# Designs tried in a protein design run: peptides against a protein of PDB entry 6FRK. Part 296

Target 1, 411 residues: chain A of PDB entry 6FRK
Amino acid sequence: NEEVLNAMLKEVCTALLEADVNIKLVKQLRENVKSAIDLEEMASGLNKRKMIQHAVFKELVKLVDPGVKAWTPTKGKQNVIMFVGLQGSGKTTTCSKLAYYYQRKGWKTCLICADTFRAGAFDQLKQNATKARIPFYGSYTEMDPVIIASEGVEKFKNENFEIIIVDTSGRHKQEDSLFEEMLQVANAIQPDNIVYVMDASIGQACEAQAKAFKDKVDVASVIVTKLDGHAKGGGALSAVAATKSPIIFIGTGEHIDDFEPFKTQPFISKLLGMGDIEGLIDKVNELKLDDNEALIEKLKHGQFTLRDMYEQFQNIMKMGPFSQILGMIPGFGTDFMSKGNEQESMARLKKLMTIMDSMNDQELDSTDGAKVFSKQPGRIQRVARGSGVSTRDVQELLTQYTKFAQMVKKM

## One batch from the design tools (peptide; made by RFdiffusion4, then SolubleMPNN)

Design b2_p29_1_s2 (from b2_p29_1, 16 letters changed)
Fold by OpenDDE base, seed 2:
Structure b2_p29_1_s2 (fold): chain B 411 residues (1-411), chain A 29 residues (1-29)
Amino acid sequence: as target 1 above (411 residues)
Amino acid sequence: EEELKKLLEQLELAQKLLKELAEEEKKKE
């Protein structure tokens, strides 16, 4: 039993190290798991693998929990959020993502560019902010980040902004001058929260970087960026351990919508390759996907109508980023659909749905929609005119439907 | 478990549909 335990723990430890979990944390986890497993209960024929997996999962949950409640903004108050982090961490992009997240929730949000060191930092922030319709402040002439931050915070306080995000300079190396500048900015604006932005792709360097920031600046929150399908999440554990601060959000790509609140259980499940079935269920329940029992029953009988296809397209559109959903399913690699192909596919779905909006109930509810149109070609011309598309576009839709109906019959 | 199974079936269907759409888009390029 001890040999089996040690072998399984070795595999888990290897996987965690391969996921860029700090070697000290992996050692501690191994000891904690060994201490948490009752070897006598393992002897009683319980699924040893499940027991070890559960113990590992539980100890990883503890490693991600710093025991400190995350700061949350207060509605109707002025909340100043200062961002700190290295250059290339995704800090500026993350400022825009966080601003957009709060704006979508009905918070009066703004951005301040206090990065005077990087040429074009203000232009980049301005471009991102303008695209998202987020108010912004910065200077092309002022070189003191303290002045810019102070003036910007004062301006937006006077305009009754609720979320005031301050982006600071990031440098490539831990330079004392950068930390002094960050401290001067923090002292001037008195932020309600200091967010450390960390790139997950830097692996084992996460601990040393996170510690260096925490030793100089009172980091209260962590955001982990570049948690794309290939990014090893283990650096997040190192950041929490070093900063003693909770992860509040994760960045899952470059798009402004590639940003989500951090959830411990899903993150650890993904880190272990277990997927996030619970989060998937929760997400689908939140989407109020219509009771597809009737659809599943029809599919079992090999019936698939144009209406059934339309309803599936509506469901796909409601689900949002399908890549995120697939990444929650165990054994579905995040690489199954490139994010670029997803937006194009969604635009195509919307076009197809617009054509189908010009179809009648007899056409939509036919068990062989393509045959209805083939028997009466005048229907194609009617639908084409009604939707403002070519007869060819309608024929392509019917061809697509026929392919889907064949795929569904093989299910 | 039954809800999870239904969800997985729906997601599998959605995945197949999206994959087919993506393949058809690539053929138009």
Scores: peptide ipSAE 0.031, ipTM 0.597, DockQ to the pose 0.062
Fold by OpenDDE base, seed 1:
Order: C-alpha cells, then sequence, then structure tokens
Structure b2_p29_1_s2 (fold): chain B 411 residues (1-411), chain A 29 residues (1-29)
C-alpha cells in the first residue's frame, strides 16, 4: 500500500511540476498528503486514485488561500487601486480589464497612466480606455510619475469617481529604481489597494518575482494573467505563497472581457486537468447556444448548407479561443490546438464569412451549395466582386464547404 | 447532461472544422 501511494504521489508531483508549481510547494504538498491519507481506508478497496486526488485537491486549496480576506472596494467611497508588476506581465491591459469590469457593474471608474518610462504607454492606455469608454488621465510632457499619479488621483477624487486605477511603470528586470518609484507613487497617492500583476507563463520564476515585489511594496492583492488554455497556472500558487495575498482576478485571454473573479475550486480543477464543468456550463449559458439545436438535428440527418456552415463559424467566433473551452472539458488536454494555429484559423474563418456575406439566400440555403455555383459560374464572379476577393478564393470556399459536408456525413 | 452532450457535439464539430481549416492553411504555405 505504501509503494502504491508513493508511486501515485510521484505521478501527481510530476504533473504539478509540469504545471509550474514550485518544487518547495510540491514537496510540502507531498508530505501533507501523506499525513492526511489514512492507509487503513486505502486498504479497504476504496479507489486509491480518487482518495489521493481528493487529498491533493484539499492541499492545493490550502495553498491558494493566504488566510487573508481579499480587499473589496466600498460603494460611495473613492477607492484608489495601484497596479504594480513587471513589463510584459499584462499590467496595462489588466488595468483596463479591471476598470471595464467595475464599469459594467455600475461603478464610476477611471484610469490613470503613471508610466513615464515606456514610450507610448499613455497612447496604449488611452486607446484601451477610449475603446471601453472609460475616463482616463495622463501626460505627454510630465516625466515624474508621482506628479501624474497625484494630479490624476486628485482630479478624479474631485469628480467623485468611486474606482481610481493607477497604472505604474514596469521594468524588464527587478531594478531598485523601479521599487523606489513605486514606493514614491504609493506614498503620494496612498492607495487603498496595491495589486501585483503576474504573468502565469513565467513558471518557476513566479516565486522570486512575487517575493521581490512583496519585500519592497505592500502588495495586498494578486491578479494572474495569461491563464489561457496553455497556461499551467502553478505560478499562481507561488505568487500567493510569496506575497501572502489573495488572487482576486484572473486574465484568461487578450479580449477586455477575458477577465473574471478568481474562483478557487475551478482553478484547482483546471490545474489538476479535471476540467471546469461549472465554467463550461456558465460559458454555454452566456453564449445562448439554444438556437443551435436545429443545426445539430440537420447535421444528424446529413444536411449541411452554406448557411449552416456560416452559423457554425459565428458560433466558433462567439466562443472565443477554442483552446479555453476545450480546457474546460474533462479529458481534453490543453495542448489540443496550438495558439498560433488557432489565431490563423480564426482569421481564415472571418475571411470565409466575409465571402459568404456576398451570397444570396438561394445559395446559402441550398442543400448542395457547391452544385448551385457549378451550374451557374456567374454566381462565383458576383460573390467574388461583392466580397473583394478572387474567383479562386470563392472556389476554395466551395471546396472547403464540400469537404466539411463530407466530414459531417461521417460523424 | 443532455445540454452538455449537445455542447460537446457542437464543440467536436467546431474542432473538426478548425483542424481542417488549419490543415488547408499549412498546404498553402
Amino acid sequence: as target 1 above (411 residues)
Amino acid sequence: EEELKKLLEQLELAQKLLKELAEEEKKKE
């Protein structure tokens, strides 16, 4: 029984290390799991795998809980939220995502760009803020981030903003000058919350980075970015352990809506490759996929029109990154679609849809769309001219449709 | 469970479509 336990724990420890969980945390977890498992219950013929998985799950839940209550903004007050983190962590994008999240909940929210180090930082923030219709402040001429942050906070306090988000300078490396600047900004604006933004993709470096920030700045909250279907998430545990601060939100993609409140149970389930059935159900309900019942029924009868293909492409585009949805399904590995192939495939879908936007209802609703075009070649030329593409591109679309229709008939 | 099964069927179809698209892109390179 002890040999079986040790073998199964070795597999789990390997999987956690492959998930970028810090080696010290994995060792501690292994010891805690060994102490929590009743060897007598394992002898009784209970599913040893399920017992170990449950024990591991419980210990991971403890590792993601810092034992500190997360800060929450107070309604009707001026809440100053300062963002800190390395350049490339997604800090600036995350400021916009958090601002948009609170704005959608009816909070009077604004953004301040106190990044004077990066050329075009203010233009990037302004672009993101304008797209989301979020009020913003910054300077093209002031080089002192303390002055910009102080003036911006004062301005938005006087205008009775409830959520005031301050984006600070990032560095490529941990530099003492960065931490001094952050401390000066923090002292000047006296933030109600300091949010450390961490990139999950940096793996084993998460602990050392998170610790360096916590040792210099009073980090009270963590946001983990780049938790898409390929992000292993283990760095988040390292951030909590190093900062002793709760994860409050996660960034799950590049879109402004790819941002959600942190949920412990779904996160640990994903980390263990158990999927996220709850998040999948929530995502399905958000997508209003009910209109697709008629499509699935047609597909079962081997009917597939150009309209049916167009509707399916619209559904794929509404789902967002397909890798994220697959990562929510138990037993589908996150590696099923490479990110590069997915973006390219989405661009191609959009091109095909643009060609189909120039088709008429007779062409779209035909049981054999390719045959309609083959019988009347003038249709190909009309669609090509209407969509601004070559007749070859339309023929390639019809060839693709024919392949899809054949594939669907084999399902 | 039935809604989840329908979703899985749609996702499987979407996956097959995306794979075929990606394979046809690789043939153009």
Scores: peptide ipSAE 0.028, ipTM 0.566, DockQ to the pose 0.057
Fold by OpenDDE base, seed 5:
Structure b2_p29_1_s2 (fold): chain B 411 residues (1-411), chain A 29 residues (1-29)
Amino acid sequence: as target 1 above (411 residues)
Amino acid sequence: EEELKKLLEQLELAQKLLKELAEEEKKKE
């Protein structure tokens, strides 16, 4: 029994190391799991593999819990959130994602660019903020990040903003000058929360980097980025261990919507390659897919309208990154959709939906939408003008609809 | 299990639709 336990633990430890879990944490987990497993219960014929997996799961859940309650913004107050992290961690993009997340929840949110070190940092933030319609502050001429941060925070406090996000300079190397600058900014603006942004793809380096930030500034929250990649997120455990701070959000792609609150159970399930059945069920429930019975029944009868296609596109868009949903299903590899193709596909879906928003109910609800348009070409011109697209774009949509209707009939 | 099956059917449909969209995009490049 002990030999079987040791063999199974070796496999789990190997998988955790391949998931970028820190070697020290893997060793500690191994000893904790050995101490938690009753060898006598394992002798009783219970599925030894399930017992070990459950023990490993429980210990990983403990490693993600820092024992500290996550900071949350207070409604009707000015909450200053300072971002810190290395260059290339996705910090600037994550500032915009967090701002957009709070804005969508009805918070009066703004962004401040206090990154004076990187050329074009303010332009990048301005571009992202403008796309999301988020108010922003920064300077092209001021080189002191303390001045920019202080002026921006004061401005937005006076304008009664509730969420004030401050992006700071990131560097490629841990330099004392970077940490001093971060400390000066933190002292000047007195943030309610300091968020460390970590790239999940840096693997074993996560511990040392996270510790270096925590030793210099009072990191109270962690955001992990690039979890849409090959990175299984094992470095996140190292960040929690080093910072003693909770993971509050994860970045799951390049889109502004590829950002979600951190959930412990789904994250650990994914880390172990068990999928995320709970997150999948939650996602199903959020999507209200119950109304799809009528759609599935229509599909079984070979009926597929432009409206049915529109509703499917809405469902796909509500699902978010399709790669994440597939990654929640046991046995679907993360490689099922290449990242580049997903954003382009989502942009294309949105374009197609915008064209369909200019269609009337007779066109949308026709069992042969393509035939309705073919019989009356003036409809194509109307829809093209209404949606601001070419007649060719409308014809391409109708061609795609016809292909989809044929594919659905084969299901 | 039945809800999961319905979801899987929806995801399969979504996948087929997205795949066809991606194939049509590759033809434009």
Scores: peptide ipSAE 0.028, ipTM 0.561, DockQ to the pose 0.058
Fold by OpenDDE base, seed 3:
Structure b2_p29_1_s2 (fold): chain B 411 residues (1-411), chain A 29 residues (1-29)
Amino acid sequence: as target 1 above (411 residues)
Amino acid sequence: EEELKKLLEQLELAQKLLKELAEEEKKKE
């Protein structure tokens, strides 16, 4: 029984190390799991694998719990949230995501760009904020981040904003000058919450980085970014351990809506490769996906129309980053959609949908849409003119449709 | 359980569609 336990723990420890869990935490987890497993209960014929998995899960849940209640904004108050983190951590993007999250919840939200170090920081924030219709403040001429932060906070306080997010300078490396600047900004604006933004993809460096920030500024919350890629998020455990601060949100892609409140159980389930079926169900229920029964029944009959394809594209677009959804399904690897291809794929879907918007019901509802167009080439020219695309683009769409219809028939 | 199965079937379809789209984008590079 002890040999079996040790073998299974070795496999779990290897998987956790491959998931970027810090080696010290993995060692500690191993000892905690060994201490928590009653070997006598393992002898009683219980599924040893399930017992070990449950013990591992329980100990991982403890590792993401800092024992500190997460800060939450107070409604009708002016809540100042300062962001800290390295350049490339996704800090600036995360500021916009958080602002958008609160705005969608009916909070009066604004953004302040106090990054004077990076050329074009304010333009980037302005672009993101404008796209999301979020009020913003910054300067093209003021070089003191303390002045910008103070003026911006004062302005938005006077305008009765409830969520005031301050983005600070981030450098490529930890420098004393960066930490001094962050401390000066924090002292000037007296934030209600300091959020450390960490890139999950830095793996084993998460602990040292998170500690360096916590040792210099009073980090009270953590946001982990880039959990859409190969990073299984094991570095998040290191961030919690080092900062003693809860993870409040996760960034799960490049889109402004690729942002969700941190949930411990789904996160640990995903980390262990168990998927997140509950989160998948919740997400599907939130999306109000059209009645899949009619589609599945049509598919069983080998019927797949251009409309059915359009509806599937709408569903995909509503679902957001498909990589996240796939990552919620047990056995679907995160590698299915490479990060770069997802935005291009979504742009392509949107282009295809725009072409289909110029089709008529006879074309969309035909069980052989490609044949309808092949029999009457004038339809291709009409659709091309209506959608502002080439006849070639319409032919490419019909070729794609034909491929999809063939794939669906093989399901 | 049936709803979950239907959801999984839809997600598999969506996956196949997205995979084919991604493969076609790689051919344009």
Scores: peptide ipSAE 0.027, ipTM 0.519, DockQ to the pose 0.147

Design b2_p29_1_s3 (from b2_p29_1, 18 letters changed)
Fold by OpenDDE base, seed 4:
Structure b2_p29_1_s3 (fold): chain B 411 residues (1-411), chain A 29 residues (1-29)
Amino acid sequence: as target 1 above (411 residues)
Amino acid sequence: DEELKKLKELLELARKLKEEEAKEEKKKE
């Protein structure tokens, strides 16, 4: 039994090293997993593989949890978010993605370009912001990033913006001048959050880079980019360990929508090369949600229907309060959704389900439900009438379904 | 973890819908 455990731990350690997890963290994980596994419980006929996977998963979750609650913006306040990171980290693109994320969420968002070092930085930000219809500030003439940042923050505070994102200069290397500039900007604008943007593809350099930033600036959040490539994101663990700051978002592609809140468990599952699906199956089985095997099989084939979404909403409703569901997600503290927000979220899920209850089997079971409705707009009107909602509400549901189905196809 | 991912994606979808509705309510005020 100990030999089998050691063999499986060796495979996991190899996979983590291949995923760019720092060798010190992998060693610590191996020791912690060995200490957490009761060999006597493994003798009792429990699936040894599942037990080891669970122990590994639990210890990886602890490595991603810095023990610090993620900063969240306060609604109706001016929240200043300063971005820091090296050139090529995806920092500027990530500023636009975050702004777009909050804008889509109802926040009055803006972007400030305080990158005076890179020629065309402001033009690039302006282009991205204009495409996303995000208000922006910058200068073609001012060369002091402190002045630009201060003026931009003041302007947008006076205009009652809720999310004020400041993009700073990046360098190719860690230079003292870069950190001095970052400190001067931070001192001038007094940001509510400093976000370090890290490229996942830098592999073993993630720890040293993240540490260098944390030693110079008060990094409070991490965003990991380029998780759409070959990078499994093991460097993210190193960044959390070095910064003692939570990962708040990940970049999963080049599109402005290829941006999602960081979620510990899916990230760890992907890191382990556990198909996102195996972790699905195990959690369904733990929740005694027997009927989800058929859904998982469809997802393996990149298929996701409106019925599949309906069934998932039913499952969410069966799991009880969103706070409990979120509390099962390490790094999503109980405060991510207030109790008031849970009831409203449940009411919305019920509304969406009521809309889907007015759909027919052809609409629900289509592998491209949105295309079925787009080809025959009369279906939208029928469903809207049947569910007592606007045609806009049905279109919003279909837009949401399309976004989800695209995520499933990218799996 | 994919269910958790899916659950999270659905929760994120539900959150996005929440925030879009909160924007529409604020536009009606």
Scores: peptide ipSAE 0.000, ipTM 0.225, DockQ to the pose 0.032; fails the geometry check
Fold by OpenDDE base, seed 5:
Structure b2_p29_1_s3 (fold): chain B 411 residues (1-411), chain A 29 residues (1-29)
Amino acid sequence: as target 1 above (411 residues)
Amino acid sequence: DEELKKLKELLELARKLKEEEAKEEKKKE
């Protein structure tokens, strides 16, 4: 019995190490699981594998709980949120994602660029903010991040903004000068929350980096980025352990919508390769796929229109990256699509939707849309001109639609 | 469970379609 337990724990420990979980945490987990398993209950013929998995799951849930309540913004107040993190962590992109998240929730949100170190930081923030219609502040001439942050916070406080997000300089190395600058900014603006942004792909380095930030600034929240890649997110456990701060959000891709509140159970389930059934259910419910009962009935009857395809593409785009959606399904690997293929796939879907936006109701609602276009080739030229694409692009869409409609008829 | 089943069917459809696109791209290379 002990040999079987040790063998199974070795497999779990290997899988956790392959998921970038810190070696110290894996050792501690192994000891805690051994202490929590009643060897007598394991002797009684119960599914030893399920018991060990459950014990491991419980101990991992404890590791992502810092025992500290997450900060939440207060409605009708001015909430200043300062972002800190290394260059390349996705900090600037995450500022925009968080701002957009709160804006969509009906908060009066703004962005401040206090990154004076990186050339083009303000242009990047301005571009992201403008695309999302988020008010922003920064300077092309002021080099002191304290002045920019103070002026921006004062301006947006006077304009009664509820969420004021401050992006700071990220550096490649842990330099004392970076931490002093961060402290000066924090002291000047008096943030209600300091968010550490961490890249999940740095693996075993997560602990040391997270600790270095926590030792210098009052980190109260963690955001983990790049969970769309090969990184299973085990470094997130190291960040929580080092910062004693909760993970509040995760970045799940490069799109502004590829951002979600952190959920412990789904995250641990995914880390163990059990899939994210809860996150899948939540994502289904968020998509209001119940309104698609009519679509599902049509699909069951082998009916599929260009409108039905358009609605499916909208749903898929709302779901976020396909690799993540598939990675939420038990038995689908997280590696189903490379990052490059995902952006390209989303751009292709957007292009196809733009072509369909130039179609009329007769074309969209036809059960044989391809035949409508084949009978009247002038429709292809109209749609191509209306959407700014080639007639070939419209023909490729109709070819894809025909393949879809044939697949639906075989379902 | 029924909603989850419906979503799995839709995702499987989307998967098959991406696999067909990837096969067509490999034929153009």
Scores: peptide ipSAE 0.000, ipTM 0.222, DockQ to the pose 0.151; fails the geometry check
Fold by OpenDDE base, seed 2:
Structure b2_p29_1_s3 (fold): chain B 411 residues (1-411), chain A 29 residues (1-29)
Amino acid sequence: as target 1 above (411 residues)
Amino acid sequence: DEELKKLKELLELARKLKEEEAKEEKKKE
């Protein structure tokens, strides 16, 4: 039993190290898992693998929980959020993503560019902010980030902004001058939250970087970026351990909407290659698929119509980026997150929906839509003409529908 | 065909998850 446990723990430890989890955390986790597993309960015929997986999962959840409640902005107040992080961490992009997130939630949000070190930093922020229709402040002439940050914060406070995000300079290396500048900015603007932005792709360097920032600046929140890449996110554990600060959001791509609130359980499930089942549940539930009790009941009875398929396509389009949904499914690795495939998939779904928009209620509500069309081929020609597609495109849709309906009947 | 397969797997997963939630809610009643 101990040999089997040790072998499984070795595999888990290897997988965590390959996921860029710090070796110290992996060692500690191994010890904690060993102490949490009752070997006597393992002898009683419980699925040893499930027990070990559960123990590993539980200990990983503890590693991403610093025991500190995440800061949250107060509605109707002026909340100053200062961003800190290395150059290339995605800090400037993440400022725009966070601003856009709060703006979409009905917060009066603005951006300040206090990065005077990087040429074109203000232009980049301005471009991102303008595209998202987010108010921004910065200077092309002022070189003191303290002055820019102070003036910008004062301006937006006077204009009753609720979320005031300050982007600071990032450097390629940990430089004392950078930390001094960040402290001067922090002292001048008195931020309600300091967010450390970390690139997950830096792997084992995550701990050292996060620690260096925390030792100099009072980091209260972490945002992890580039989790859409080959980075398995293990660096996030290192950042939490080093900063003792919660991860509040993750960046899952380059688009302004490739940004989501951090959820511990889904993240750990993904880190272990189990997928984000909980996040998928939450997204499915947020779609109020429950309002379609009729659909669930039909699915339980093995009934699936073209209308039911249409509604499912609408729901999938409402779930947001299809790549993010796929990345939540177990076994859909990072390779499926190629942005090119998502746009193509969405265009294909829209095309299928456009074909179905040319169908009548008898065709849409038939329990065997394919049979309705097969019995009266003139329907295919009508739908093809109505939707501006070929008869072949309609036949392909009906073939896809038939494959779905057969799957639902087997469920 | 791969997109359709992915969509099928999504729908199947969503269904299973709802069935599990409905079973958990019935256990709390």
Scores: peptide ipSAE 0.000, ipTM 0.228, DockQ to the pose 0.020
Fold by OpenDDE base, seed 3:
Parts: C-alpha cells; structure tokens; sequence
Structure b2_p29_1_s3 (fold): chain B 411 residues (1-411), chain A 29 residues (1-29)
C-alpha cells in the first residue's frame, strides 16, 4: 500500500512540476498528503487514486489561501488601486481589464498611466481606455511618475471616482531604481490596494519575482495573467506563498473581457487537469442534453445544418455565462470566452437566432444552407424582412454558418 | 461519461462560434 501510494504521489508530483508548481511547494505538499492519508482507510477498498487526488486537492487549496482576506473596494468611496509588475506581465492590459470589470459592475472607474519609462505606454493605455470608454489620465511631457500619479489621483478624487487604477512602470528587469520609483509612487498616492501582476508562463521564476516585489512594496493582492497559454498556473501558488496575498483575479487571454474573479476550486481543478467535473455533471443534468445524441452523431459525420446551429445557440444560452462553463472543462481555458462582452455575445446569439426564426424548414435543415440561399437570393430578402434585419445581416449569418460548418467537417 | 462527452462537444462548438464572432468584430474596427 505504501509503495502504491508513493508511486501515485510521484505521478501527481510530476504533474504538478509540469504545471509550474514550485519544487519546494511540491515537496511540502507530498509530505502533507502522506501525513493526511490514513493508510488503514486505504486498505478498506476505497479508491486509492480518488483519495490521493482529494488529499492533493485539499492541500493545493490551502496553498492558494494565504489566510488573508482579499481587499474589496468600498462602494461610494474613492478606492486607489496601484498596479505593480514587470513589463510583459500583462500589467497595463490588466489595469484596463480591472477597470472594465468594475465599470461593468456600475463603479465609476478611471485609469492613470504613471509609466514614464516605456515609450508609448500612455498611448497604449489611452487606446485601451478609449475603446472601453474608461476615463484616463496621463502625460506626454511629465517624466516623474510620482507627479503624474499624484495629479491623476487628485483629479479623479475631486471628480468622485470610486475606482482609481494607477498603472506604473514595469521595466524588463527587477532593478533597484524600479522599486524605488514604485515605493515613491505608493508613498505619494497612499493606495488602498497594491496589486502585483504576474505572468503565469514564467513558471519556476514566479516565487523569486513575487518575493522581490513584496520585499519592496506592500503587495496586498495578486493578479495572475496568461492562464490562457500553456501555463497551468502553478506559479500562482508560488506568488501567493511569497506575497502572502490572495489572488483576486485571473487574466485568461488578450481581450478586455478575458478577466475573471479568482475562484480557488476551479483553479485547482484546472491545475490538476481534472476540470470542474462536478460542475460539469451538474450542468449536464440541468441542460438535459439527452436530446443532443442526434446532433453529436451528425457532427461526427461532418453534417451541420442551420437548425443544428440554432439548437447549439439555444443550448449555449441555457448554459448561461459560457465563460463559467468552459472553465469547467478539463483542458479548456477561459480563452474561449474571452473575445467579447458576454452580454454582447449573448445579444449576438439572440440576433442570429431571430434571423433563423424567419427561415423555413428547407433552409434550416439543408446540409448546405448557404448554397440554398445563394441559388435563390430572394430567400435572403424574405428572411431579412421577416426578422427585421438587413440583407447584410442575413449574409453575415450565412457566412458564419459556412465557416462553422467547415470547422465541424474538420473535427 | 457520455453526457460529459456530449457537453464537451457542445462547448467546443460554442467556443468556435465565439472565436469567429470575435474575429469579425476585430475586422469591423
């Protein structure tokens, strides 16, 4: 039994190391798991693998809990949030994502660019902020980040902003001059929260980097970025351990919506490659997917109709926030949800469904729906009139269907 | 297990749709 336990623990430890979990944490976890497993209970015919997985999961949950309550902004107050982290960490993008997140929640949110080191930092922030309709402050002429941060914070305080996000210089390396600049900015603006942004893809370097920031500035929150890539996020455990600060959000792609509140259970499940199997089962049970066998069989044969697409859109809409559902699937990153406002994506799906509601059975059930419409252009005009949309909107739907049907044929 | 497979296939389908919508939005900008 002990040999079997040791073999299984070796496999789990290997998988955790491959997930960029720090070797020290993996060793400690191994000993904690061994101490938590009652070998006598393992003898009673319990699924040894399931028990080990549960023990590992429980210990990983402890590793992401710093024992410190996450800072939360106070409604109706002025909350100053300072961002720190290296260039390439996704810090500037994450500032915009956080600002957009709070704005969508009905917070009066703004952005300050106090990065004077990087050429075009302010232009990049301005572009992102303008696209998201977030008020911003910065300078093309002022080179002191302390002055810019102080003036921007004062301006937005006077304008009764509730969330004031300050982006700072990240540079390419941990330099004493960077840390002194961050400390000077922090001392000047007196932030309510300092957020360290870390790239998960740096793997084993996460601990040393996170520690270097925490040793210089009072990091109170962590945001982990690039969890969309090959990084399983094991470096996040190292960041929590080093900063003693909770992960508050994760970045899950390049889009402004590729940002979600950190949830321990889904994160650990993803880290282990287990997914949220329980949540998936619950969701399958809620959706009553039994009726989709015929659809899956058609998809396996490379058949895909406009009706099949409509039914898929209905299923997606019933599933609710599709971002939450993909996060539940083993190996599916949150990246798949990321490219738009979920409400906007749902509104688009509803619009497409409304167009399809004006189609007839011959159009919906054709294995080449686009060809049916191309052969008889009068169908496009009928559907457009019936759904109250332009002929262009119908053509866009048919183009999307055609692309999708081609993807299904390649599956 | 079959229902989980069905859900994964549906979600992969939905993912591909959202990715194409996002590409079309980037072309309109």
Amino acid sequence: as target 1 above (411 residues)
Amino acid sequence: DEELKKLKELLELARKLKEEEAKEEKKKE
Scores: peptide ipSAE 0.000, ipTM 0.228, DockQ to the pose 0.139

